# Ledger of designs, part 222: peptides against a protein of PDB entry 6DSZ

Target 1, 361 residues: chain A of PDB entry 6DSZ
Amino acid sequence: NYVVTAQKPTAVNGCVTGHFTSAEDLNLLIAKNTRLEIYVVTAEGLRPVKEVGMYGKIAVMELFRPKGESKDLLFILTAKYNACILEYKQSGESIDIITRAHGNVQDRIGRPSETGIIGIIDPECRMIGLRLYDGLFKVIPLDRDNKELKAFNIRLEELHVIDVKFLYGCQAPTICFVYQDPQGRHVKTYEVSLREKEFNKGPWKQENVEAEASMVIAVPEPFGGAIIIGQESITYHNGDKYLAIAPPIIKQSTIVCHNRVDPNGSRYLLGDMEGRLFMLLLEKEEQMDGTVTLKDLRVELLGETSIAECLTYLDNGVVFVGSRLGDSQLVKLNVDSNEQGSYVVAMETFTNLGPIVDMCV

## One batch from the design tools (peptide; made by RFdiffusion4, then SolubleMPNN)

Design b2_p22_2_s2 (from b2_p22_2 with S6N A9V E18L S20K)
Fold by OpenDDE base, seed 3:
Structure b2_p22_2_s2 (fold): chain B 361 residues (1-361), chain A 22 residues (1-22)
Amino acid sequence: as target 1 above (361 residues)
Amino acid sequence: SSLSDNATVTPLPDTYTLLKIP
């Protein structure tokens, strides 16, 4: 009996930080194919709490806190369109991962999008949005009183959505997305009507953005709006303020991931295909009326890491670099650069043994 | 034709640990 000790997957395909185990605990959650790893972030480093096998490759992993929940819930969507909402419960030494909701969100009809599965959660936890198929946006309403999550599709006129996020500070759930048509790439917003199950006109749009615009970052209040990241440019738009930068340093390699550092959206980590780590800074301007506007955008090179599939800021300048192609890392961001001009120091490296090819025997 | 594919996410009863924790 060859107990093929199935090597645990080591390639990271997602990571998220939040308060999943308790309201007080800072957690790092790592998706490694079908495996979810749960850590508590401590002064001593990452403490493993639980490993969870999922019924499929994790495609989306997002923490969210519905109103009046004491801690975050975890939304997972698998590559086979199995959705679940998970809760961590601990009773003494007993640790349970409870499924609050689960279901398959696969449509019988639809072309799977070439940019893959996108799953997003409204910042006010009113809904989950899923871009699974071209020309469809699936909505899962998050109603506290509803024991049943009822998904529905809204037709998107824009067939080629590149990336989509929910915006912050919107009275109605509002998506912002980059899409491609024969004329180029554009940014558009839609309000999502749960009542009517349709899109309403969003607050703003921007036609003819950079041809390689690939990512949308929703910016929290007080700034609001979104950042659009391209190959050559970074653009901010909130309906009232538009600002674009084209720092030469980002042209060298495509930015592939991002993570918010500050809760107010003043700083973001950016990772590129060469493993360069950047800080995107939003410079604040305070108006005479007390409104906060974006003064400027700035990009700073912090250093080099493993090629990030995902980034997550933990605390105290510590960043988890989740890598699919290389070793994942815990890195420290320093205030002062080293002799090489790097602000990044590797604290811990997690060996990537490569993708476990699920040999479905 | 409103393709209301009601993917009903059925609430599993509280006891349905989909995750067999090994």
Scores: peptide ipSAE 0.000, ipTM 0.385, DockQ to the pose 0.042
Fold by OpenDDE base, seed 2:
Structure b2_p22_2_s2 (fold): chain B 361 residues (1-361), chain A 22 residues (1-22)
Amino acid sequence: as target 1 above (361 residues)
Amino acid sequence: SSLSDNATVTPLPDTYTLLKIP
């Protein structure tokens, strides 16, 4: 009886970094289909802490810290719409993953969106937002005093949402999204009223963005606003400042993932479909009144990696490259380029055995 | 006639999903 030990999934479909195991630990969390891997980032590399089997393919994985929590909580949504909020608890040598909340957020009626499941968390932890179906935005209010989290839907007039994020520094939870209509792609903002359970007009909109605008990056303060990534252009908008660049180098391959390097949003990693790694830089200008504005945007080619499904800046120039199509990597960003002009050095490679085709024989 | 962009997207009240806290 050969027990075919089902090979553990190796393809990475998501990664997040934060302080999940403790307030002090830097963690890397990796989603590999139904498997969650939890690591502590150390000077020696990634230390495995726990593996967790999930009751479905992980579709959303986000760390967040509600007011009065000492460490991050983990929101997971599966491809079958099972949602949970998880907490890490260690008691001596005993490690427990506590379910703080769970439920199924599937609607009985709705067209699943072609761009898949999008899950986002308000930076102030007021709510979780879910785009699961065309023309609907699901809200899960995050109230610590609530014994039950009550999700509700708000209708979206914009049926074809490409990407959506919560903005930073907004008095009310505010989403920014790219959508497509017959006239092209556009960016719009909405405030989310928890009281009225409706959208209010957001602070700004931009009609007729680049036709291939595909990603929204919410920029933290002091800049605020959002970055819109297209095929040919990168655009910043915050309602008052608009700036667009069209560096020829990004036109060669589609940018497919991003990750913030600096907490203040001054730098972002960008990965494209060819495995090229870029740095996006936001140059600040300090005004005489002490306000900080965006002066310029720059893109620098760092080097090549495996084709990233997700990127996570860890610390000290170390980046995790989560790959679905190739081997995942830990890479070091150097200040000086090598002889080939690359600033990227592979530190560790994690073999991807390919898609586990669940051959249900 | 200013098209008031106040399209109050009416909440769908019947779509409450409860996340149970164990």
Scores: peptide ipSAE 0.035, ipTM 0.505, DockQ to the pose 0.020; fails the geometry check
Fold by OpenDDE base, seed 4:
Structure b2_p22_2_s2 (fold): chain B 361 residues (1-361), chain A 22 residues (1-22)
Amino acid sequence: as target 1 above (361 residues)
Amino acid sequence: SSLSDNATVTPLPDTYTLLKIP
């Protein structure tokens, strides 16, 4: 009996930061295929807390905090459409991961989207949205007092959704998405009616965005709106303001991941296919009425890292670079550049032994 | 030192709330 000790997966396919273990703890959660690693971020570095085996490859991993929760809950969706909501519970030395909700969200009918599974959570925690199939948007209403979470589908006329997010500051849950049709790529918004189980017209749309527009970033208040990342351009839109930049430096390699640095959405990390790390800055202008508007967008090259599959800003300029193709890293962002013009210093490197081919023996 | 060397894999506990598709 060759116990092929299945090597633990080392390739990172997702990461998220938040307050999962407690309200006060800063956590890093790392998805490595079927494994969830939970760390506490400390002044001394990452402290491992627990490793959890999932019943499938993690496809979505998002932290969220419903009203009345003291800490974040974790939503996980697997590639086989197993959904769960997890809670961390510690009682002395006993650490438990409580399953708050569980179920399979697979539809009997639907074409799986070629762009894969997208899972998003409304910033006000009213619902989870899932793009699993072309022409469908699955909604899981989040009701704390409900003994049964009931998912439903809304028909989406736009069959080729590239990316989708919930917007901030919307009276009703509102999605913003990039989609492709025969005329090109476009951005559209829809309000989600939980009552009617349908889409209503959203606050804005932008037809004919950049042909390679690939990512939507929902921007928190006070700015609101969304950032659309393309190959050659970065665009902000909030319904009232449109602003686009085309910094030549981003054209060299496709931006593939992003992460918000500031809670107010003033800065974002961007990672490209060459392992370049950028800072996207939203420059604010305060109006006479005290409203904050976007003045400008700026992109700055910070330096080079491993090719990021995912990025997460931790604290104090420390960033986790989750890599699928290379070694994951903890990096420090410095205020001053080194002699090479880099603001990035590698603090720790996590060896990637490559993709574990799931030899289900 | 890999941060994961001492991490124990634990199974998910049972659910107390069921997610259903209507």
Scores: peptide ipSAE 0.037, ipTM 0.463, DockQ to the pose 0.061; fails the geometry check
Fold by OpenDDE base, seed 5:
Structure b2_p22_2_s2 (fold): chain B 361 residues (1-361), chain A 22 residues (1-22)
Amino acid sequence: as target 1 above (361 residues)
Amino acid sequence: SSLSDNATVTPLPDTYTLLKIP
């Protein structure tokens, strides 16, 4: 009788950093298939706080802080379209994960999108947006006074959305997305009207971006706008400023993940399919009127890690590299390079024992 | 008439403690 010890999943499919356990604690949350691991980031490393079993494979995991909340709430969407909003509550030694809301957001009609489930949260916490199906954008309004979160669909004319984010600094919730049509890939923005349950024309669009444009990064103020990452180019657009770079170094491997380092959006980590770690830098120019504009974009190779499925900057130059294919890592970013020109040092490695084949027995 | 198939995310009445996997 081989007791197949139910091996805990080790492959990471998502990670997020925020303040989930308290306002003061820095947390790392790791999604490993159906499991959520919660850590506190300390000077000594990652302190485990809780593991939580989810009722399905985690497809979306996002922290958000509604107004009046002292700490972040966690939105989770599973691959079977089970949504929940979770709160961490500690009462002495008792730790509880409270479900603030839950439900199934599956539609009876719709083609599941080829790029999978995308879930995003408005930076002002006005809504959650879900791209689950082609030609639909699901909105979950985040109203504090409503005991029931009523989701609705808005028809999206663009059937092949590649990636979508909410923009920062918008009076109305505004999405920015890359989509593909027969003419190529394009970037468009829409304002989301909660009242009318429709899209309004967004502040800007960019037709005919790079053919392999695959990721949207929403940039916080003061820059605002978005970064579009392709195979060959990185572009910035905010409606007024456009800037594109085509650093040869990014052509070698596809960038597959990103994470913001600075709260003001001055730096981003980029990971590619070869495990190369880059820093994307937004160089600012301060105008005489006190406005901050983007002067330039720069990409720097930091070093090599495990192939990242997800990246998250923690603190003090420490980065969590969540890997699905390899071992996850804590790495330190150094100011000075080693003899090989690497700025990356592995601090801790988390062995990946491979995919848990769900043996449906 | 926007066919708003209203998916309702209902707040759980009781604190569903997500199953403590021991």
Scores: peptide ipSAE 0.025, ipTM 0.473, DockQ to the pose 0.035

Design b2_p22_2_s3 (from b2_p22_2, 6 letters changed)
Fold by OpenDDE base, seed 1:
Structure b2_p22_2_s3 (fold): chain B 361 residues (1-361), chain A 22 residues (1-22)
Amino acid sequence: as target 1 above (361 residues)
Amino acid sequence: SSLSDNATVTPLPETYDLLEIP
């Protein structure tokens, strides 16, 4: 009897940071196929708290804090369209993961999008948005008074959405997305009406962005707006201000992931397909009226890591590099470069034994 | 065209049977 000890998955396909275990704890959550690992970030490193088996491959994992929750809740969507909202509860030494909501969000009709599942949460926690199928945007309203979360679809005229985010600081929930049509790639915004279950015209659009524009970053206030990342360019737009840079250094390899460093959106980590780690900096200009505007964008090469599938800034210049293709790493960002010009030092490396093909028969 | 109203996310009080990996 070969007890095939099912080797635990080691390839990382998602990571998030927030306050899941308590309001005070900083957590790192790591998705490894069907497994969720929960850590507390400490001065000594990562302390494991709990491992959770999920009924399917994790496709979306997002932390969010509804108004009047003391800590973050976790939204998970699996590749088979099983959705849940999870809460961490500790009572002495007893640790429970409570399911606040669960359901299947699969549609009977729709073409699964080639760019995969996208799940996003409104920064004000008014709704979850899901791009599962071409030409559809699913909305899950996050109403506290509702015992049942009723999802609905809105028709999206743009059939080929590349990436989508909710914007910050919008009176109504507003999405910003990159889409492709026969004329190229474009950026558009829509307001989401929960009442009418339709899209309204958003605050801005930008036609004919870079042909390889692949990622949207929603920028928090005071800047607001979005960053659009392409192969050759990085563009900021907020409706009033447009600024684009084309730093030659990003042309060498495609940027594939990003993570916000500063809560105010002043800095972002960027990872490319060669394992290069960059800092994107938003230079601030304070106006005489006290308004803050974007002065410029700058990109700096920090160093090299494993090829990131996901990046998460923890604290004190520590970054988790979640890798699918290589070893995941805990790295330190230093103020001063080493003799090789790198600002990155590996603190810990987590061996990747390869993708466990979960033969879900 | 009946948009399938069927995606109800019901709060289940029961924990996912998190298979505690022993």
Scores: peptide ipSAE 0.017, ipTM 0.455, DockQ to the pose 0.035
Fold by OpenDDE base, seed 4:
Structure b2_p22_2_s3 (fold): chain B 361 residues (1-361), chain A 22 residues (1-22)
Amino acid sequence: as target 1 above (361 residues)
Amino acid sequence: SSLSDNATVTPLPETYDLLEIP
């Protein structure tokens, strides 16, 4: 009997940081196929708390804090469209992961999108949005008393959505998305009406963005709006202000992931397909009325890491580099560059044994 | 709590809980 000890998956396919175990704890959550690893970030390092097996590959993993919750809840969607909202509960030494809500969000009708599953949460926790199928946007209203995830679809006229996010600071839940049509790639916004179960016209749109525009970053207040990442350009738009940069350095490799460093959205980490790590900086201009506007965008090369599938800024300049293709890393961002001009120092490396096909025995 | 420059990752507990989503 070759007990093929199914080696635990080592390839990272998602990571998120928040306050899942408590309001005070900073957590790192790592998705490795069907496995969820939960850490507490401490001054001494990553303290493991729990490892959780999920029924199916984790496709979406997002932390969110509904109004009246003391800590973050975890939304998970599997590749088989099983959705849940999880809560961490500790009672002495007993650690439980509680399912607050669950359900299957698969549709009987629809073409699965070729760009995969996208799951997003409204910053005000009014809803979860899912792009599962072309021409559909699934909405899951967030109700505190909801034990069963109720979802509905809104028809999306834009069939080829590249990326989508909820915007910050919107009276109604508002999505911003990059889509492709025969004329190119465009950015559009829609308000989501929970009552009417339809899209309303959003605050802004930008037609004919860069042809390879691939990512939307929702920017929190005070800036608001969104950043659109392309192959050659990075653009900001909030309805009133449009600003684009085309730093030559980003043309060398496609940016594939991002993570917000500052809660106010003044800095973002960007990772490319060559393992280059960048800082995107939003330069502020304070107006006489105390409003903060974007003055400029700047990109700085920090250094090289493993090829990131996901990035998570932890604390004190420490970044988790989740890699699917290479070894995951903890890296330190320094203020001063080394002799090679790198601001990045590897602290820890986690060996990736490759994609273990979990043969569910 | 801030991660120190000498941060290490402690091995995960051997306990693996399978969450079945019905």
Scores: peptide ipSAE 0.016, ipTM 0.409, DockQ to the pose 0.809
Fold by OpenDDE base, seed 3:
Structure b2_p22_2_s3 (fold): chain B 361 residues (1-361), chain A 22 residues (1-22)
Amino acid sequence: as target 1 above (361 residues)
Amino acid sequence: SSLSDNATVTPLPETYDLLEIP
């Protein structure tokens, strides 16, 4: 009996940071195909807590904290459209991952979107949004009193959504998305009515953004709005303020991932296809009325890492670089550059043995 | 035509091990 020790997947396809094990613990969660790894971030490094096998390749992994929850819950969607909400429970030495909710969200009719599965959670935890198919937006209401999550579809007129996020600070759940039509790429917003199960007109739109606009970042208050990242430009818009930059340094390689550093949205990490790590900075201007507005956007090259599939800021300038193509890394961001002008120092490297082709026989 | 595909997310009982997703 050759126990083919099924080699554990090493290629990272998602990572998230939050408080999953407890309210106090800072966790790093890593998706490696069908495997979820849960770590506690400590001063000594990453402490492994649990590994979880999922019934499918993880396509979406998001932490969220419904009101009155003491810790974050984990939403997972698999590539086969199995959705679950997971809770960590520890009772002494016993560690259980509890399924709070589960279901298959596959539609019988729809063209799977070429840009893949997008899953997003409203910052106020009112709903989960899923872009699975062209011309459809699936909503999973998050109601504490409703044990039954009833997903429904809203028709999108925009067939080719590139990226979508929920905005912060909106009275109703509001999505912001980049879409492509025959005229180019555009940004639009919609309010999501849970009651009417329809889209209402959102607060703003921007037609004719950069042709290669690929990512939406929802910016928390006090700034609000969104950042749109393209090949050549980075644009901020919140309905009242519009600002675009075209730093030459980002033209060299496509930005493929991002992560918020500061809770207030003042800084974001950006990773490109060459493994360059950038900091995007939102410079604030305080108005006489005490409102905070965006003064400027700046991009700084921090250094080079493995090619990031995902980035997550942990704490104290430590970043996890999740790589699919290369070794994943823990890196330290320094205030001062080294002799090569890099602010990045590798702390730990996690060998990637390549993608385990799940031969589902 | 509201394609309300009711994907019922059924709450699992507290005791369902992740392994028992049918």
Scores: peptide ipSAE 0.012, ipTM 0.443, DockQ to the pose 0.036
Fold by OpenDDE base, seed 2:
Structure b2_p22_2_s3 (fold): chain B 361 residues (1-361), chain A 22 residues (1-22)
Amino acid sequence: as target 1 above (361 residues)
Amino acid sequence: SSLSDNATVTPLPETYDLLEIP
């Protein structure tokens, strides 16, 4: 009887950072198919705290802190539309993962979107938004006084949504999304009315963006707005200011992931399909009235890593490179380049044993 | 008639036996 010890999944399909175990701990959470790994980020590296088996492939994993929580909660959505909100609880040496909420958010009717499941959380924790099906946007209101979280759908006229985020600094929850129609790709915003369960007109739109515009980054205050990443261009828009750059270096390979470095949105890591790591920098201009506006955008090549599925800036120039196709890495960003012009040094490498092909024998 | 298929995400007080991967 060969007990085929089921090899633990090694391919990373998502990662997030936040304060999940405590208010003080910096955590790295890694999704590896059905496995959730929880680490504490220390000066010595990643300390494993808990591994959790999920009842399905993790499709969405987001940390969020509702008003009056001391630490972050974890939202997970599986590929089979099982949603949960998890809390970490430690009591002495006992570690429990508490399910604060759970349910299945699958609709009986709908075309699953070709761009897959998108899950987003409002920065003010007013709602979770889910793009699961073409022409629908599912809302899960986050109200503490509600004993039951009641999801509802809003009709989305734009059938082919590429990416969507909630914007920062909006009076009402506001989504920004890239969509495709027969005329090309466009950016639009909608306000989400919880009361009326409908979309209202958002603060801005931009028709006819780059044909390969693929990602939306919501930018925190004081800048606000969004960054739209394409194949050839990076565009900032906040309703009042529009700025686009087309650095030749990004045209060589498609940018596939991003992560915010600075809490104020001044810097972002970008990873491409060749494993190149970039820094996107937002240069500020302080106006005479004390307002902060975007002056310029620039992109700097930092170096090469494994092909990132996800990136997470941790602390002190340490970055986790979550890879699906290659080995995941912990890398250090240096101020000075090496002899090859790279600012990236690998600190640790996590062997990827390849996709668990479920050989249904 | 909003087809709000109210998928109820119910707060469970109970620990889901998240299978500890040993």
Scores: peptide ipSAE 0.016, ipTM 0.499, DockQ to the pose 0.042

